# Peptides against a protein of PDB entry 5HOI, part 46

Target 1, 351 residues: chain A of PDB entry 5HOI
Amino acid sequence: FRYMPFSPAGTPFGFTDRRYLTMNEVGYVSTVKNSEQYSITVSFFDVGRFREYHFEDLFGYDLCFLNEKGTLFGQSKTGQIQYRPHDSIHSNWTKIIPLQAGERITSVAATPVRVIVGTSLGYFRSFNQFGVPFAVEKTSPIVALTAQNYRVFSVHYSQFHGLSYSLSELGTSSKRYYKRECPLPMSLPNINSDMKKDANLDYYNFNPMGIKSLFFSSYGDPCIFGSDNTLLLLSKWRSPEESKWLPILDSNMEIWKMSGGKETTDIHVWPLALAYDTLNCILVKGKHIWPEFPLPLPSEMEIRMPVFVKSKLLEENKAILNKKNEIGADTEAEEGEEDKEIQIPVSMAAE

## One batch from the design tools (peptide; made by RFdiffusion4, then SolubleMPNN)

Design b1_p11_3_s2 (from b1_p11_3, 6 letters changed)
Fold by OpenDDE base, seed 5:
Structure b1_p11_3_s2 (fold): chain B 351 residues (1-351), chain A 11 residues (1-11)
Amino acid sequence: as target 1 above (351 residues)
Amino acid sequence: SKKLAELINSK
């Protein structure tokens, strides 16, 4: 296993010279490789509120986090971080994070009030928005970070106990834990099943944890979207004993429903954010599970708990079809195995 | 909006 730099909804280069460093509800950050240099572009979905900007990157930033006030960049190997406010009134700042031999920055997060750096050795470093340090804490190895306001959602990995998570609040004087290194019930990528397609191998080499993104919902609940394409939401996190992960969307099931019950292998959900009851996402059409260039427009997908199992719906529809054929049996028409559109019950389409 | 808030706040 190798710790790789993680950014929310970041994409690999693949066979191209360009990739997305990160994307969310605010916008998307791209990098283009130009010989030994990189050109970074920070783009926004709300073009009326924000102006796109670019700069030359001599460091090869491989970590990024975008918020409404600025963009945080990081270089996983050198420990360099840069914060760039979107507003020209505020100055950019750069800092080097001290790294031990073999240590990597694995994830970075930024809010309008906090900057967080997590490492492969489990160093959790907190700063204000001006790069003034608050604290350094030693945790289990950090593989992913996101933050909203003063709250931080961190994902940890140990070879002995797998994935865990923490939920913390970074006050001015102290860190509070709501959850501290609790088990995270997220499935890891299945190398043997998923990697039979070359396109999935490139993504796994880029992101071995299969965490496509993690974010806070509009209500401030931690969300994670894994390789199984299930959106998990942490409910009741204020009550330590009552807190549970809810599978609020099976995106493979929703794609299957949207396709009229057809098996599709060319449509993929790429998560951006959860706003109220809709997943903001990119619908990716093609061989790769990640968006390429140009970026498609964001789509909204309604969240639904997976109450129905696809196999049961297929069995029920086969049983209904067999009953219809037993009543109409006198016409020998060899109508071929056309992909019979599964009638999704109207009650599932109208909720 | 309401359904998610109800699911999160369901006792």
Scores: peptide ipSAE 0.015, ipTM 0.471, DockQ to the pose 0.030; fails the geometry check
Fold by OpenDDE base, seed 4:
Structure b1_p11_3_s2 (fold): chain B 351 residues (1-351), chain A 11 residues (1-11)
Amino acid sequence: as target 1 above (351 residues)
Amino acid sequence: SKKLAELINSK
């Protein structure tokens, strides 16, 4: 197993010279290969609030985190990190994170008040927004990070225990844990033999954990979106005994509903953020499960706990069809049963 | 959503 650099909603290069380093509700960061160099562009959805900027990247940054105040870049192999404020009020700063032999930075996160670096050996490094270090902690190997204000959601991977998560608060004096290396009930990508031929192989090689993104909701709840296209939200995390993961959206089911019950293999949800009761996402059409260039406009998808099972809806529709056939409607049963529009109950039809 | 229906129908 190799720890790969993770950034929220980051995309692979695939067969192209360009990719998204990260994207969220604030904007998107792209990188383009220019011979031996890279050109990075930081773009924003709110063009009235922010100005797009670009720079030459001589380091080959493969980690990124975007927030409302700046962009954190990292190079997984060299340990170099750079923070670039969006405004000119604060200067850019660069730091080298000391890495052991074979250690990689696996994820970085930045808020207006904290910078966090996680590594393949489980070094959790915290800094202020100016790159002043607070602490170094040894945890299980970190595979993903996100942060909001003083809170950090970290995903860990152990070959023995699988995925775990921590939720912590980085105060001025100490780190507080709300959750510490608790089991994360997220499905890992199935490495079926057929994934070696699938257009998703490039994505799997880029992101072996299948974590498309992780973020905090607008309410400050940790969210994760895995390879199963289910949005998980950590509810009641302030009460250790009551804390649970809620599958608040099955995006495959929502796509299926919106398609009129047709299998759509060419439409994918790419998560950006959770704002209130809506998943901000990119709807991707094509062979790749990730957005290409140009980036489509964000879409909103209402969060709904998956109460309906596709199989039950299929069985109910088959039972309705069989009853119609018993009533002597001479509708020739053409054998193409699978492609028939499934009547979704109007109350659950996606508007 | 209207956008997804448009994407589905843009075959």
Scores: peptide ipSAE 0.012, ipTM 0.634, DockQ to the pose 0.554
Fold by OpenDDE base, seed 1:
Structure b1_p11_3_s2 (fold): chain B 351 residues (1-351), chain A 11 residues (1-11)
Amino acid sequence: as target 1 above (351 residues)
Amino acid sequence: SKKLAELINSK
């Protein structure tokens, strides 16, 4: 297994010289490769609140985290990190994270009050927004990080135990755990089925865990969106005994419903954020499961618990069609029926 | 809903 640099909703280069380093509800960070140099652009969805900015990257930043106050960059191999406030009033700062031989920064996160660095050896490094260190903790190998205010959601990987997660609060004097390396019930990418498509191989090589993104909801609940395209939300995390992962959206099921029950293989959900009861996402059309350039406008998808099984609905609809055919309705209807919208039960239809 | 339906139905 190879630890790869992870950033929320980051995309691979693919066959292009450009990729998204990260994207969320605030905006998107792109990088363009020009020989040995990179050009980074920080773009925003709220163009009235923020101004797009650009800079030359001589380090080849492969890690990024965007928030409302600034952008954190990281270089996974060298250990260099840079924080760039969006406001020019505040100074940029750069720091080198000491790495052991073969150690990589695997993820970075930044809030207006904290900077977090996670590594392939499980070093969890915390800083304030000015790059002043608080602590270094040794954990299981970190594969992904996100943070909101003082809270950190970390995903860990062990070859023996698979995926785990931690939820912690980084106070001024101490770290509190709400969850510490608890099992994460997320499906890993199925190497044998998914790798048969060249487009999926490139993405798997970029992101072996299949974590498209992780974020905190607007209510401060940890969310993760895996390769199965299911949005998981950690509910009741303040009560360790009551805490559970809720599959609050099957995006494949929602695409299937909105297509009139047609199997679409060319439409993909790319998660940005969860705001209240809606997943903010990019709808991607094409061969690649990730957004290309230019970035489409964000879309909203209402969260819904997957109560219904697609296979059962298809069987019920086939049984209804077979009964109509037995009652002697004219044969001319058969060739046109493959294109008929599968009647999604009214209880499943999006209001 | 509407944006996805438009994207699905866009040839």
Scores: peptide ipSAE 0.012, ipTM 0.625, DockQ to the pose 0.623
Fold by OpenDDE base, seed 2:
Structure b1_p11_3_s2 (fold): chain B 351 residues (1-351), chain A 11 residues (1-11)
Amino acid sequence: as target 1 above (351 residues)
Amino acid sequence: SKKLAELINSK
């Protein structure tokens, strides 16, 4: 296993010279390879509130985190980080994170008040928004970070214990844990079944954990979206004994419902954020499970607990059809195996 | 709903 640099909703280069470093509800950061340098563009969904900007990257930033106030960049191998405020009034700052031999920055996060750096050795480094260090903590190896205000959601990986998570608050004087290296019930990518398609192998090589994104909801709940395309939300995290992961959306099930029960293999959900009861996402059509260029407009998908089983819905629809045929006269059942649109109950149709 | 239906129906 190799620790790879993780950024929320980041995409691989694939066979292209360009990729998204990160995406969320604020916008998207792209990088283009230009010989030995990179051109980075920071783009926004709210073009009235923010102005797109670009710069030349001589360092090859492979880590990124976008927030409403700025963009944090990181170079996983060199330990360089840069914070770029969106407002030109505020100065950029650069810092080198000291790395041990073989250590990598695996994830970075930034809020308007905190900068967090996680490493492959489990060094958790916290800074203020100006790059002033607060603390260094040794944890299990960090594979992903996100942050909202003072809160940090960290994902850890151990070869012995698998995936774990922490939820912490970075106050002025101390770090508080709400959860500390608790088991994370997220499915890892299944190399044997899913890797038959070259496109999935490229993504796995880029992101071995299959974490497409992690974020805080608009309500401040930790969310994670894995390779199984299930959105997990950490409910009741303020009550350690009551805290549980909720599978609030099976995006594959929702795509299947929205397609009228057709098996669609070319539509993929790419998660951006959870706003209230809607997953903000990019709907990707094509061979790759990640968005290409140009970026499609974001879509909203209503969160729904996966209480329905496809097989039961198929059986119920067959039973309804059989009952209609028993009550209706001898109209010739043309046995056309037409992909009969599964009448999804109106209560399951996303309005 | 509409955007996905448009994406599905866009050949």
Scores: peptide ipSAE 0.012, ipTM 0.614, DockQ to the pose 0.579

Design b1_p11_3_s3 (from b1_p11_3, 6 letters changed)
Fold by OpenDDE base, seed 3:
Structure b1_p11_3_s3 (fold): chain B 351 residues (1-351), chain A 11 residues (1-11)
Amino acid sequence: as target 1 above (351 residues)
Amino acid sequence: SKKLAELINAK
């Protein structure tokens, strides 16, 4: 196993000189290889609220986190981090995170009030938005971070314990835990099933945990989207004993429904954010499970508990068709090859 | 559709 730099919804280079460092509901950060340097562009979905900007990256930033106030960059090997406000009122700042031999920055997160750095040795470093350090804590190895306001959702990995998560609040005086290194019931990528297509191999080499993204919902609930394309939401996290992960969306099921019950192998959900009852996402069409260039427009997908089984719906539709054919055997209804869309029950259609 | 609040609060 290798700790790889993780950023929310980041994409690999693949066979190209360009990739997305990160993307979310605010926008997307791209990097292009220019010989010995990189050109970084910070783009936004709300072009009326934000102005796109670019800069030359001499450090090769491989970590990124975008928020409404700025972009945090990190270099996993050197320990360099840079925060760039979107406005010109606040100055950019750069710091070097001290790394031990073989230590890597594995994830970074930034809110308007906090900067967080996580490492492969489990160093959790917290700063304010100006890069003033608060604390250094030793945790299990950090593989992913996200943050909203003062809250941090961290994912940890141990070879012995698998995936765990923490939910913490970074107050002014102390860190509070709501959850501390609790088991994360997310499926890891199955190399034997998922890697049968070369296109998936590049992604899993880039992201061995298969965490496509993690974010806080608009309600402030931790969300994670794994390689199984299931959106998990942490419910009731304020009550430690009542807290549970809810599979609020099976995106493969939703793609199947949207396709009229046709098996599609070229449509993929790429998660951005959860806004109320809708997953903001990129619908990716193609060989790669990640968005290429140019970035498609975001789509909204209504969240739904995966309470239905495809096989049962297919059997019910076959039974309805067979009954129609048995009743229709007395009327010479013409063999119109109407592409009989699988009638998805109205309760499964978007209201 | 069951609102997110109903899903989150579902016992």
Scores: peptide ipSAE 0.011, ipTM 0.470, DockQ to the pose 0.058
Fold by OpenDDE base, seed 4:
Structure b1_p11_3_s3 (fold): chain B 351 residues (1-351), chain A 11 residues (1-11)
Amino acid sequence: as target 1 above (351 residues)
Amino acid sequence: SKKLAELINAK
């Protein structure tokens, strides 16, 4: 196992010269290989509020976090980080994070008030938005970070314990834990099943944890979207005894429903954010499970607990078809059982 | 969503 640099909704290069470093509800950051250099572009969905900007990257930034005030960049191997405000009010700043031999920055996060750096050795480094350090804490190895305001959602990996998570608040004087290295009930990529397609191998090599993204909802709940394409939301995290992960969306099931019950192997959900009751996402069509260039326009997918089982819907449809056949429509039984459009009950049809 | 139906039908 190797700790890879993680950024929310980041994409691999694959066979291309370009990738997304990160994307969320604010926008998307792309990098293009230009010989020995990289050109980074910070693009926004709200073109009225923000102006796209670009710069030459001589460092090869492989970590990124975008927020409404700026973009944090990081280089996993060198420990260099750079914060770039979107406006000209605040200056760019650069810092080198001290790394031990073999240590990597694995994830970075930035809010308008905090910068967080996580490492493969479990160093959790916190800064203000100006790069002034608050603290260094030793945790389990960090594989992913996201942050909203003063809150940090961190994902940890141990070879012995698998995935864990922490939820913390970075006050002015101290770090408060709401959750500290609790088990994360996210499915890891199954190397034997998922790696049968070359496209999945490239993604697995880029992101061994299969975490497509993690974010805070608009309500401030930690969300994670894994390789199983299920959106997990941490509910009731303020009450440690009541806190639970809710599978609020099975995106594979929603794609299957929207396809009329046809297996679509070429449509993928790429998560951006959870706004209220809708997953903001990119619908990806193609061989790769990640968006290519140009970026498709975001789509919304309503969150729904996966209460329905595909097998029951298939059985109910077979029962309806059998009843229609018993009522004496002599329509020839064309043998194509698999391609029959599954009538999804209107109450279950996503508009 | 209308967009997914369009993506599915754009085969």
Scores: peptide ipSAE 0.013, ipTM 0.581, DockQ to the pose 0.549
Fold by OpenDDE base, seed 2:
Structure b1_p11_3_s3 (fold): chain B 351 residues (1-351), chain A 11 residues (1-11)
Amino acid sequence: as target 1 above (351 residues)
Amino acid sequence: SKKLAELINAK
């Protein structure tokens, strides 16, 4: 297994010269290959609050994390990181993370108060927003990071134990764990079923764990969105004994419902953030499961526990139709193959 | 949501 650089909602290049390094509720960072250099653009959804900016990247940054105050960049092989405040009043800073032979930076995260670097050897490095180091901790190999304020959600991978997660708080004096390398009940990409479509192969080569994104909700709950297109939320993490992962959205089920029960294979949810009870996402139409250029406008999808079984909804609709036909049996029912739109109960139709 | 219906119906 090779640890790949991970950034939240980052996209592969595919057959193009451009990709998204990261995207979230704040905005999106794109990079374009130009010979031996890259042109990076930091774009924002709130164009009234933030000003788009660009710069030339001579290092080939393959890691990125965007927050409301700045953008963290990283180069997985060289160990170079750069923090760029969005405000021009604040100076950019660059640092080289010492890497061992074969070690890679696998993920980076930044908040207005912390910078976090995770590596393929499980080095967890913490800094303040000015790049002053706090600590180095040895953990299981880190595959993904996100952070909100002082909190860090880390995903770890072991060949022996699979996926685990940690939830920690990086205070001023010490790191506190709420969860430490606990099993993560996320489904890994099923190579045999999903790789039959060439478009998925490129994505899994880019992101072998299939983690499309991870973030903290607006309430500060850790969220992860895997290859199964299920949004998992870590509930009650403040109580270790009560903490559980909740499948708060099956996005494939919600797309199926919103399509009137039609099997759509060309619509994909690309997760950005969880704001209150809505998943901010890009709805991608096409062959690729990731957004292309230009980026579509974000959409909101209401979170819903996957309580409904497609087969039961089909049976219930068939039973409703049969009852209508039994009541209407005296009028010539022309056998129009009406594409029987599954009447999704009105309570399930997201307005 | 209107946006998904628009995406589905946008042939």
Scores: peptide ipSAE 0.013, ipTM 0.576, DockQ to the pose 0.583
Fold by OpenDDE base, seed 5:
Structure b1_p11_3_s3 (fold): chain B 351 residues (1-351), chain A 11 residues (1-11)
Amino acid sequence: as target 1 above (351 residues)
Amino acid sequence: SKKLAELINAK
């Protein structure tokens, strides 16, 4: 296993010279490879609130986190990080994170009040928004980070224990845990089934955990979107004994419903954020499961617990069709491959 | 908005 740099909703280069370093509800950060240099662009969805900016990257930043106040960049091998405020009033700052031999920065996160760096050896480093360090903690190896205000959601990986998560609050004086290295019930990518398409192999090599994104909801609940395209939300995390992961959206099921029950293999959900009861996402059409250039406009998908099993709906619809055909036996069966629109129950249609 | 809050707060 190889630790790879993770950024929320980051994309691989593939066969192109460009990729998204990160994207969320605020915007998207792209990088273009120009010989030995990179050109980074920070773009925003709210063009009235924020001004797009670019800069030359001589370091080859492979980690990124975007928030409403600035962008954090990191270089996984060198340990260099840079914070760039969106506002020109605040100065950029750069810092080198000390790394041991073979240690890599695996994820970075930034809020308006905190900067967090996680490593492949499980060093959790916390800073304020000005790069002043608070603490260094040793945890299980960190594979992904996100943060909102003072709260941090971290994903850990052990070869012996699989995926775990922590939920912590970074106060001024101390770190509080709500959850500490608890089991994360997320499915890892299935190399044998999912990798049958060459396009998925490139993504797996870029992101071997299959975590497309992780974020906090608008209510401050940890969310994770894995390779199974299921959005998991951590509910009741304030009560350690009552906390549970809820599968609040099966995006493959929602695409199937939106397609009239047709199996579509060319439409993919790329998660950005959870706002109230809607997943903000990019609907990707094409061979690759990730957005290419130009970036499509964000779409909203209503969250729904996967109460219905696709197989049962298909069996029920076949049974209804067979009953209709037994009553109507006298008219000539034109064997047209009528792409029989699966009647989705009205209660499951998006109003 | 209400449905998610109800789901999260469902006792």
Scores: peptide ipSAE 0.012, ipTM 0.472, DockQ to the pose 0.030

